# Peptides against a protein of PDB entry 4HTP: the designs that were tried, part 70

Target 1, 231 residues: chain A of PDB entry 4HTP
Amino acid sequence: SQTVASHVPFADLCSTLERIQKSKGRAEKIRHFREFLDSWRKFHDALHKNHKDVTDSFYPAMRLILPQLERERMAYGIKETMLAKLYIELLNLPRDGKDALKLLNYRTPTGTHGDAGDFAMIAYFVLKPRCLQKGSLTIQQVNDLLDSIASNNSAKRKDLIKKSLLQLITQSSALEQKWLIRMIIKDLKLGVSQQTIFSVFHNDAAELHNVTTDLEKVCRQLHDPSVGLSD

## One batch from the design tools (peptide; made by RFdiffusion4, then SolubleMPNN)

Design b2_p15_3_s2 (from b2_p15_3, 5 letters changed)
Fold by OpenDDE base, seed 3:
Parts: structure tokens; sequence; C-alpha cells
Structure b2_p15_3_s2 (fold): chain B 231 residues (1-231), chain A 15 residues (1-15)
């Protein structure tokens, strides 16, 4: 069956997240998120116009925006050091070179950007001159690959984990990879709280999540902003 | 290239 997530480029989500991060005020951050969400809902209505009782929802995007609340897929088993080593290998960076050392020592960068402790930003600057300018993945494809990583981590299949990571990396821009890294590490640094995200999504979202701890249920049951929990 | 948001807006204008 068709899903909204299969039609939304991952690049578009990343661009939205980038706008949110760069926005100074809470109101502006909320506006960017709301615009993306409203477009998603409108597209959903159009896509499913002739189909009632679909299970499709905002969940594929929500689980990437609030990755710390993920409960469906198991742990990735991926840390910054693993990603650093992978990038050094993939990009054929000299191990004792400046860029390799930046990735490995991301907590104490020598650069002027003040990105100490933010591995994703360090990676972004290394990747920007070396990778695709535009990615090709949809939100659904990103989630499928992340599911594969989690499943293979549980099965201790390191080779297959690497394969899925390489697919993600080779089909993503530097900006998309910055956000993908933050999703995997589960720290987006958006400057907006979880409660704010839920409040924009639906007035009852925080309450339902507090009870169920299930993002998919929250997204399905509260898909329509005008229909509450008591209805 | 149009963003997802922009594409949805364009579709609404075509209706």
Amino acid sequence: as target 1 above (231 residues)
Amino acid sequence: ELSFVERVEQLELEE
C-alpha cells in the first residue's frame, strides 16, 4: 500500500530540521515544524482519498524527529567512534591526516566553528566537499535501512550493518548525513522540547504518549488534529 | 527543486 513516507524525500525532512535549528525563537521553530506537518496531513488526505481506515500516519517522520522515544526498533549499536572509522575508510582519509583526526577527536576540535562535542557537525564539514550534493532516499527508505541496522545488530551481523550504513551514506548529501547521524545518536539539537513537538502535533499527544509510550499509537489515534482522545 | 511543502501547495492550486 502507498504511504506518505514513500513520497517524501529525506532531504525535505532534513531541510525542515535545518530551518528549525537555525531559527532563533520558539515561534519560528514551531512554524517550520507546523508547515511540514500540515503538508504531510494534506498529502495524506489526497493520497488516501478513496481508502478509509488506513494505518498510514505521521509516525515514519515522528520517530526520526523524536528518535529518543523510539520503541519499535531495537538499538543500533552505533557510536560516534564507529562512524568516524567508517568515514575514514569510505572516504580513504589518511589516518594521521587532519580530517581523520577531526572525526576521531570530535570532542576537542581545532577548528573555528566551535562544534566541540557535536560529531554530526564535524562530519558535515568533512563530508561537504566529498559527497553527493543531493540525496535520493525517501523517509520510508531511511526507516527501512534503520530497521535493517537494528535487526542486524540484534543478530550480531556486523557485515550487514555496514552494508546498510554504506547505502545510507552513499545516497545522502552532507546535510542529510548530519541529520541522519543525529537521528542514530538520538540527539537532534533542535532547540525545541519534546513537549512542544507534541503540542504542535496534537493537543492530546503528550498525554497519550505519557500513558502508552507508543509513538505509532500517538500518531495514528491523533492523526486528525480536530479529533481528541475523548471522541 | 521544490520542497515537499511547496509541491503540496502546488497540487492544491491545481485543484
Scores: peptide ipSAE 0.142, ipTM 0.733, DockQ to the pose 0.894; fails the geometry check
Fold by OpenDDE base, seed 4:
Structure b2_p15_3_s2 (fold): chain B 231 residues (1-231), chain A 15 residues (1-15)
Amino acid sequence: as target 1 above (231 residues)
Amino acid sequence: ELSFVERVEQLELEE
């Protein structure tokens, strides 16, 4: 079935998240999220103009924006140390080199940028001069690969996990990988609360999520901002 | 390259 997520570049979501993170005020953060969401809804309406009973929703994006609320896919089993080792291998970084040590010791302040403890930011600066300038993945493809990782983690297939990770990494820019890492470790550091995200999405979203704990159901049932739970 | 938001806006202008 045709989905909005299959048409939206992952880069566009990452750019939105980057804008949100860089924004200082709550209102500006909300604006960036709202613009992305409104565009998504408009595209949905256009894409599904002749199909009223579609299950397509904002869920593919929402589960990446609120990864801590993910309940459909199981744990990835991926930690910062694993990613560090993978990047060292993939980028052929000298083991005793500055960049390898930065990745492995990401918790130790080594720079003036205040990025201590943020593995994703450390990775970004290492990746920026070494990876693609533009990624090629859609939101759907990212979710498919993440599903594969979670499934293979449950099945204890480490080799297949690595394969999916490599596909994600090799088809993503440094900026996209920064956000992908944060999605995997389930900490986006957007500076906006879950409640705010829900409130912008739909007035009843927080309530429905509190009852169901089902992010997909929230996105599907409350797809239209003008239609409430009681309608 | 236009962002997703920008592309949607352009589609609306063409309609």
Scores: peptide ipSAE 0.086, ipTM 0.699, DockQ to the pose 0.887; fails the geometry check
Fold by OpenDDE base, seed 2:
Structure b2_p15_3_s2 (fold): chain B 231 residues (1-231), chain A 15 residues (1-15)
Amino acid sequence: as target 1 above (231 residues)
Amino acid sequence: ELSFVERVEQLELEE
């Protein structure tokens, strides 16, 4: 069955996240998230107009927005150092060059941007002049690749992990990769709390998550903002 | 290029 996630470019999620991050006020951050969510729900209704009992939900996006709550997918086994080495290899960066050293020593950036300890931001600036302007992946495809990484990590297939990472990287812009890195590391730095995200999604979302700890169930059962847990 | 949000908004205006 078709999913909303298979139609939504990953770039659009990343653009939304970027807007949220850049917004100064809580209200503005909430607005950007709400706009994306409302669009998702509208698209869902259109896509599934003739199908009442679908399991499709906001879950594919929500698990990327709240990656720390991921329970279905196992650990990626990916650290910043691994990504640094991968980028050095892929971009053919001189090992003793400034950019390679920035990636490897991301915790002590000497640069003007104040991005100390934020590997994703350091990577972004290295990638920006070297990557494609627009990615081609959908949210579904990103999740499929992340599933592959987790599965292969569990199976100790390092080469296959690298293959999936390469596919993600080569089909993503610098901005998309910044957010992808943050999703993998499980720290988006959006400036909004989990509670705020849940409250915007559905009034009962926080409660249901507290009971079930299942993000998919939360997204599925509370897909309609007008239908509560007791309904 | 229109974002996902913008594309959905346009579709709603056409309906």
Scores: peptide ipSAE 0.065, ipTM 0.685, DockQ to the pose 0.828; fails the geometry check
Fold by OpenDDE base, seed 1:
Structure b2_p15_3_s2 (fold): chain B 231 residues (1-231), chain A 15 residues (1-15)
Amino acid sequence: as target 1 above (231 residues)
Amino acid sequence: ELSFVERVEQLELEE
């Protein structure tokens, strides 16, 4: 069955996240998230106009926006050091070169951007001159690849993990990879709280999540902002 | 290139 996530470019989510991160005020951050969410809901209504009882929801996006609340997907087994080594290999960076050292020593970079401790930002600047300008992945495809990584991590298939990571990397822009890294590490640094995200999504979302701890259920049951838990 | 939001808005205008 067709899902909204299969139609939404991952780049569009990343652009939204970038706007949220760059916004200084809470209100502006909320606006960017709301615009994306509203568009998602509108697209959902259009896509499923003639279909009843669909299970499609905002969940594919929400689980990327709030990756720390992911419960369906197992651990990736991926850390910054692993990603650093992967990028060095993939980009054929000299091991003793400036860019390789930036990635490996991301906690104490000597760089000009003040991105100390933010691996994703350091990676972004290394990737920007070397990667595609635009990625080709949808949100669904990103989730599929992340599912593959988690599954293969559980199965201790390191080669297949690398394969899926390479697919993600080679089909993503530097900006998309920045956000992908943050999703994998489970720290988006958006500057908005989980509570704020839930409150914008639905008035009852925080409550339902507190009870169920099931992000998918929250997204499905509270898909319509006008229909509450008691309805 | 149009964002997802912009593309959805265009679709709504066509309906």
Scores: peptide ipSAE 0.063, ipTM 0.689, DockQ to the pose 0.876; fails the geometry check

Design b2_p15_3_s3 (from b2_p15_3, 5 letters changed)
Fold by OpenDDE base, seed 4:
Structure b2_p15_3_s3 (fold): chain B 231 residues (1-231), chain A 15 residues (1-15)
Amino acid sequence: as target 1 above (231 residues)
Amino acid sequence: SLSFAERVEELERLE
């Protein structure tokens, strides 16, 4: 079935996340998230104008924004060290070179940017001059590839995991990869709490999630901000 | 020297 996620570029989500991260105040962070959410809901209404009973919801985006709450996918089995080695290989970085060492020793401050411990930021600066400026993936495609990675990890198919990762990487900008890495590692560093995200999404979202622990159910049942749990 | 995208495609073909 046709979904909103199949039409929304992953780049748009990443740009929103970038704006949220760069915003200093809570109010500004909330504004950026709300704008994205409102656009999503408007698109949903237009896309499904003639279909009242659809299962489509904000879930495809929400599970990327709150990756710690992911329960549908199994573990990716991907750590920073694996990604570092992959990038060194893909970018043909000298093993003893500055950039390779930055990726491998991401926990140790080696530069002036103060990004120690943030692998995604280190990767971003290495990738920025080397990869495409614009990605081509939709949110749906990103989720499909992440599903594949989790499935392949469960099946212990390391070669297929690598293949799926390569598909993500080759079709993503440096900025998109920064956020993709954070989604995989499950730490977005947005500076806004889970509670705030839920509160902006729907007044009853936090409560429903606390009871069900089902992010998809939360997004589907509380899709309309004007309809509460008790309605 | 191959671009990043070209190198990825090459690696995929070799696997």
Scores: peptide ipSAE 0.008, ipTM 0.404, DockQ to the pose 0.020
Fold by OpenDDE base, seed 3:
Parts: C-alpha cells; sequence; structure tokens
Structure b2_p15_3_s3 (fold): chain B 231 residues (1-231), chain A 15 residues (1-15)
C-alpha cells in the first residue's frame, strides 16, 4: 500500500528534530517543523494525485513527534534501565567499564557534556563510534516495529520485544537512536510546546484534539490547512 | 541519497 510514511526515511524526521532542538528561538524551531510538514503535504498530493478519499495523513509522523499523545498502541513497557542493559549486551560493553556505567548511572554526571538525566544523549555518545552512520528504516517501518513492541508487551512476550528492539537498533544511526529512545520514553525535549506543534499543523488542531483525544482523527480531518473544522 | 525535497520533485515528475 502506498503511504507517505513508506517513502520517508526515519533519518529525515530525526534530522528535522535535531534542527528543531538546536534552534534557539521559537520562530526558528517552527520554521524547521513547517518545512518538514510542507514537504510531507506536497508528497502526499503527488503520491495520491489519482486517488480520492485516502486515509493516509501526517499521523505516522505526528505520533512520533508527540508520543505522549499516543492512544492507538499500548504501553511499550520499556524504561531507560532496560535499554541500558540491552546496549551493554548488544555492544559487548564491559559491565564495569566507563560506557556501561554511564548508561546505567545516566542520572549522575560523569562527562563534560552535562547530559546528566538525559539517557538518549548519553546513549548517543556511546553509540556514535560503534553503530551505522546511516539508517535504513522508513517512518512506516519504525511505527510497525513500535506496534510490534507494544503488542508483544501486552502479550508478555519479552523475547519478541527484544527482537523488534534489535531490528530498530541495528538499522539505525546513533542520531536516529537518540531520537528513537526519546520517542519510546515519550520526551523529545524539543523546546517547543504541544500547542505550538498543533498550531503550525492546523489552526483547529488543538480544539479537535481537546474534544476527541484522537491524534489520527486530528491528522486526517485537518490534513488540508485551508479546510477548517466546521467546513 | 535524495533529500526529502528531491524525492517530492521526482515523484511530481513521474505523476
Amino acid sequence: as target 1 above (231 residues)
Amino acid sequence: SLSFAERVEELERLE
């Protein structure tokens, strides 16, 4: 099936998020998000030019940008400590070594970067010299793997959870994994509010979300920025 | 690899 998410590399979303995070001002943060969104909408129009009434929308990206609003998939059951242990195993890090201790004790400052309490940043620096320089996953594939994790968590299949996590990790760069971790933990630290994200997406997005609490419905109904809620 | 913008342009040419 043809979806925009099946054509957009996860790396492109992560690069956008990185630009947003590094931007100092609200206006610059908004610009980076708007550019990604506009490109998505243009791609949608081209991809679905000859197809009416498609259900495809910005939802696959939006649910990764606002993971705290996820309501479709169940809880992952994943915490920082679990990820730390997984990385130690996967990377064959000495358990009493510097990098393993950094991951396990991520709340205690051990380095010069001031990343205490930010597990994703600590993981990034550990991963950077050890993993792929370029990831291969699309946004759709990332969501499929996250769906698998949530489903298997509900089914208490820890082995299958690990399998899906390994697929995510082995097919992602250090930068992509930094953002993936933040998506799983549900804290992106973008420095821009949820309300701002909604306002850039559509003028009526915040209102519709407040009523429905359905992020997919918001993205689908308000796909066109020129078509209002009452239209 | 193509940027997102380049992929959009390519798709528009093919449609």
Scores: peptide ipSAE 0.036, ipTM 0.752, DockQ to the pose 0.613
Fold by OpenDDE base, seed 2:
Structure b2_p15_3_s3 (fold): chain B 231 residues (1-231), chain A 15 residues (1-15)
Amino acid sequence: as target 1 above (231 residues)
Amino acid sequence: SLSFAERVEELERLE
């Protein structure tokens, strides 16, 4: 079946996340998220105009925005060190070069950006002059690849993990990879709380999540902001 | 030099 996620570029989500991160005030952060969410809901309504009882929801995006709440997808088995080594290899960086060392020693400040400890930001600056200017992945495709990674990690298929990861990387801009890394590591650094995200999504979202711990259920049952938990 | 995408493809082929 058709999903909104299959039509939304991953770049659009990343741009939204970037705006949220760069915004200083809570209200501005909320505005950016709300605008994305509203656009999603609008698209959903248009896409499913003649179809009732669809299971499609904001879940594909929400699970990327709140990756720490992921319960369906198992662990990726990917750490910063693994990614660093992968990027060094992929980008053919000299192992003793500045950029390779920045990736490997991401916890140590090496520049003026003040990105120490944030691997994704360090990776971004390394990737920016080297990778695609525009990505091609949809949110659905990103989730499919992440599903593959998790599944193959569970199955101890390291080669297939690498394959899926390379596919993600190859089709992503530096900005998209920055956010992808943060999604994998499960730390987006948005500057807004989980509670805030839920509150913007639906008034009853936090409550339902507290009870069910099921993010998909939250997104599905509370897809319509006008329909409450008790309805 | 190979583009980023080309290097990825090459890496994949070597796997």
Scores: peptide ipSAE 0.009, ipTM 0.408, DockQ to the pose 0.020
Fold by OpenDDE base, seed 1:
Order: structure tokens, then sequence, then C-alpha cells
Structure b2_p15_3_s3 (fold): chain B 231 residues (1-231), chain A 15 residues (1-15)
């Protein structure tokens, strides 16, 4: 069955996240998230107009926005150092060159940008002049690839992990990769709390999540903002 | 490239 996630470009989510991160005020951050969510819900209603019993929900996006709450997907087994080495190889960066060293020593960068300790930002600046301007992946495809990575990590298939990572990287812009890295590392640095995200999604979302710890269930049961838990 | 919102509107018009 078709899902909203199969129609939404990953770039759109990343652009939204970028706007949220750049916004200084809580209200502005909330506005950007709400706009994305509202668009998602409208698309859902249109896509599933003639289908009453669908399991489709905001979950594919929510699990990327709140990756620390992921319980369905197993561990990726990916750290910053692995990504650094992968980028050096993929981009054919001289190992003793400035950009390679920036990636490897991301915690103590000697650069002009105050991005010390933020690997995703370091990677972004290295990638920006070297990668595609626009990615081609949907949210569904990103989740599928992440599922593959987790599954292959569990199975200790390192070659297949690398294959999926390469697919993610080669089909993503620098901005998309920045956010993808943060999703994998499970730290988006949005400047907005989990509670705020839940509250914007649904008034009962935080409560239901506290009880069930099931993000998909939260997204499915509370899909309609006008229908509460007691309804 | 159409924005997400524009794609939503397009889908609504097709239905």
Amino acid sequence: as target 1 above (231 residues)
Amino acid sequence: SLSFAERVEELERLE
C-alpha cells in the first residue's frame, strides 16, 4: 500500500529541520514543524480518501525527527569515525589533507567555524562543494535504507552496510547528509524538546508515549489531532 | 521542484 512517506522527498524534511534549527524562538521552531505536519496530514487525507482502514501515519517522519525514541530498528553500529573514513574514501580526499583531518578530528577543529564537536556540520562543509545540489530520496527510501543498515549490522554484514550507506550518501545533498548523519547518531540539535514535538503533534501524544514507549502506536492512534485517547 | 505543500495541493486537485 502507498504511504505518505513514499511521496515526500527527504529533502523537504531536511529543509524543515534546517529551518527549525536556524530559528531562535520556540514559537518559530514550532511553526516550521507544524507546517510540515499539517502538510503531511493533508496529504494523508488526500492519498487515503477512499481507504478507511489504513495503518499509514506520521511515524516514518516522526522516527527520523525523534530518532532517540526508535525501538523498531536495531542499532546501526555507525559512529562518527566510521563515517569520516567512509567520506575520505568516497570523496577521494587526501588522508593528510585539510578536509580529511577536519573529519577525523571533528571534536577539535582548527577551522573558522564554531562547529567544534558537531561532526554533521563539519561533514556538511566538506560535502557542500563536492556533492549533488539536490537529493532524490523519499522519506520511505531513507527509512528502508536505514532498516537495511540496522539489519545488516545485526547480521554482521559489513559490506552490505557500506553499500546502503553509499546509496544514502550518493543520492543526497550536503544538507540532507548533514541531517542524515544526525539521525544516525540520534542527535538532531533542533533546539526544541521532545515534549514540544509531541505537544504539537497531539495533546495526548506525550502521555501515550510514556505509557507505551511505542512511537508508531502514538502516531497511528493519535493521527487525528481532534480525536483524543478517551475518544 | 514542487514544494511539499504544492504536491499536497496537486494531489487534492487530482482527486
Scores: peptide ipSAE 0.050, ipTM 0.759, DockQ to the pose 0.702; fails the geometry check

Design b2_p15_3_s4 (from b2_p15_3, 5 letters changed)
Fold by OpenDDE base, seed 3:
Parts: C-alpha cells; sequence; structure tokens
Structure b2_p15_3_s4 (fold): chain B 231 residues (1-231), chain A 15 residues (1-15)
C-alpha cells in the first residue's frame, strides 16, 4: 500500500530541520515543525481518502526526528570515525590533507566556524563542494536503507553495511547528509526538547510514549490531533 | 521543485 513517506522527499524533512535549527526562538522552531506536520496530515487524508483502515502514520518521519527513541530498528554500529574513514575513501581525499584531518579530528577546532565536536557540520563543509545539489531519496527509502544497515550490523555483514551507506551518500546532497549523520548518531541538535515535539504532535503523545515507549504506536493511535487517548 | 504544500494541493486536485 502507498504511504505518505513514499511521496515525501527526504530533502523536505532536512530543509524543515535546518529551519528549526536556525530559528532562535522556541515559537519559531515550533512553527516550522507544525507546518511540516500539518502538510503531512493533509497529504495523508488526501492519499487515503478512500481507505479508512490504514496503518500509515507520521512514524517514518518521527523516528528520524527523534532517533534516540527508536526501538524497532537495531543498532547501526556506526560511529563518527567510521564515517570519516568512509568519506575519505569515497571522496578520494588525501589522508594527510586538510579535509581528511578535519574529519578524523572533528573534536579539535581547526576552522573559524566553531564546529568543534559536531562531526555533521564538519562533514557538511567537506561535502558541499563535492556532492550533488539535490538528493533523490524519499523518507521511506531512507528508512529502508537504515533498516538494511541495522539488519546487516546484527548479521555482522560489514560489506553490505558499506553498500547501503554508499547508496545513502551518493543519492544525498551535503545538507541531507548533514542531517542523515545526525540521525545515525542520534543527536539532531534542534534546540527544542522531545517534550515540545510531542506536545506539538498531540496533547497526549508524551503520556502515551511514557507508558508504551513505542513511537509507532504513539504516531498511529494519536494520528488525529482531535482524538484523545480516552476516545 | 514543488514544496510539500504544493504537492498536497496537486494530490487534492487529482481526486
Amino acid sequence: as target 1 above (231 residues)
Amino acid sequence: ELSFAERVEQLELEE
């Protein structure tokens, strides 16, 4: 069956996240998230107009926005050092060159941007002049590739992990990769709390999550903002 | 490229 996630470019989510991060005030951050969520719900209603009993929900996006709450997908087994080495190889960066050293020593400030300790930002600046300007992946495709990575990590298939990572990287812009890295490392640095995200999604979301710890259940049961837990 | 909102509008027009 068709899902909303199969129609939403990953670039749209990344652009929203970028706007949230750049916003200074809580209210502005909330506005950007709400606009994305409202568009998702409207798209869902249109897509599923003739189908009342669908399991489709905001879950594919929510699990990328709150990756630390992921419970369905197993661990990726990916750290910053692994990604650094992969980028050096893929981009054919000189190992003793400035960009390779920036990736490997991302914790040490080497530039004027104050990005010390933020691997995703370091990677962004290295990737920006070297990557395609527009990605081609949908949110569903990103999740499928991440599922593959987690499954292959569990199976200790390092070669297949690399294959899926390469698919993600080669089909993503520098900005999309910045956010993808943060999703994998499970730190988006949005400047808005988990509780705020839940409160915007649904008034009962935090409560249901506290009881179930099941993000998919939260998204499915509370898909309609007007229908509460007691309804 | 169409924004997310524009894609929603397009889908609604196709129904």
Scores: peptide ipSAE 0.093, ipTM 0.762, DockQ to the pose 0.746; fails the geometry check
Fold by OpenDDE base, seed 1:
Structure b2_p15_3_s4 (fold): chain B 231 residues (1-231), chain A 15 residues (1-15)
Amino acid sequence: as target 1 above (231 residues)
Amino acid sequence: ELSFAERVEQLELEE
């Protein structure tokens, strides 16, 4: 069956996350998240207008927004150093060059930007002049590729992991890759708490998650903000 | 390129 995630470009989520990160106030951060969520719910209602019993929910997006709460997907086995080496190879960066060294020594960057310790930001600036202006992946496709990475990591298929990573990278803008890296590393640096995200999603979301620890169940059962746990 | 909201509106019009 068709899902909302199969229709939403990953770029839309990344743009929302970027706006949230750049916003200084909690209220503005919440507004950007709410706008994305409301659009998602409206799209869901339109897409599934004639289908009363669907399992589709906000889960595909929520698991990318709160990647630390992921329980369905196994570990990726990917760290910053691996990504650095992959980018050096993929972009054909001289190993002794400035950009390669920035990626490898991301914890102590000597650059002009105050991005010390943030690998995703360092990667962004290296990628920006070298990558596509706009990506082509949907949220569904991103999740499928991430599932593939996790599955192949479990199976110790390093070649297939690399293949999926290359597909993610080659089909994503620099901005999308910045956020993808943060999703893989499980640190989005949004400046909003998990509790805030849940509270905006549904009043009962935090409680249900605390009991079930199942993010998909939370998204499915509390899809309608007007229907509570007791209803 | 259409915003997410615009794509929602387009879908609603097609229904």
Scores: peptide ipSAE 0.149, ipTM 0.795, DockQ to the pose 0.687; fails the geometry check
Fold by OpenDDE base, seed 5:
Structure b2_p15_3_s4 (fold): chain B 231 residues (1-231), chain A 15 residues (1-15)
Amino acid sequence: as target 1 above (231 residues)
Amino acid sequence: ELSFAERVEQLELEE
């Protein structure tokens, strides 16, 4: 079935997240999220104009924005060290080189930039001069690949995990990979709370999530911001 | 490349 997520480039989500992260004030952060959400809802209405009973919702994006609340997808089994090794291999970085050591020792402060402990930021700077300027993946494709990784992790198929990771990496810009890493590690560092995200999405979202703990159900039932739980 | 908002507008115009 046709979904909004199949039409939205992953780059658009990442650019929104980047804007949110760079914004200093809560109000500005909220504005960027709201603009993305409003665009999504408008696209949904246009895409499904002749089909009122669709299951499509904001869920594909929401589960990437709030990865800590993911309950459908099982564990990835991916750590920073695994990603570091993969990047060293893929980029053919000298093992004793500066960039390889930065990736492997991401927790060690390497200077005044304050990026110590943030693997995604370290990876970004290594990737920026080496990767595509523009990615080609949609939000749906990213979720499909992440589903594959989780499924193959459960099945202990390491080769297939690597295949899906390589597809993600080779089809993504450095900025997209920065955010993808944060989604996998489940720490976006946006500077806005879960409660704020829910409140912007729908007034009843936090309440429904507290009861159901089902992010998909929240996104489906509260798709229309004008229709409440009691309606 | 069209922004997300621009793609929404394009879709609305095609209907």
Scores: peptide ipSAE 0.089, ipTM 0.758, DockQ to the pose 0.772; fails the geometry check
Fold by OpenDDE base, seed 4:
Structure b2_p15_3_s4 (fold): chain B 231 residues (1-231), chain A 15 residues (1-15)
Amino acid sequence: as target 1 above (231 residues)
Amino acid sequence: ELSFAERVEQLELEE
């Protein structure tokens, strides 16, 4: 079945997240998120114009924006150290080189940017001169690959985990990889609370999530901002 | 020199 997520480039989500992160005020952060959400809903309405009973919702995007609330897929089993080693290998970085050491020692501020402890930002600067400028993945494809990683982790198939990670990395820009890393580590550092994200999505979203703890259910039941829980 | 993407593709093919 056709989904909105199959048509939305992952790059578009990442660009939105980047705008949110760079925005200083809460109002501006909310504006960027709302614009993305509104575009998604408009696309949904157009895509499903002749199909009223669809299961498609904002869930594929929401689970990437609020990765700490993910309950459908199991743990990835991926930490910063694993990613560092992977990038060193893939980029053929000298082991004793500056960039390799930055990735491995990401917690120690070695640079002027004050990005100590933010592995994703360190990775971004290493990747920026080395990666393609535009990625090719859709939001659906990203979720499929993340599902594969989680499944392979549960099955203890390290080789297949690496394969799925490689697919993500090779088809993503440096900016997309920055955000992908943050999604995997489950810390986006947007500067906006979960409650704010829910409030912008739907007035009843926080309440429904508190009761159900089911992000997909929240996105499906409250897909229409004009229809409440009591309707 | 191979791009990052090309090198990753090569590694994927070798595995």
Scores: peptide ipSAE 0.009, ipTM 0.404, DockQ to the pose 0.021

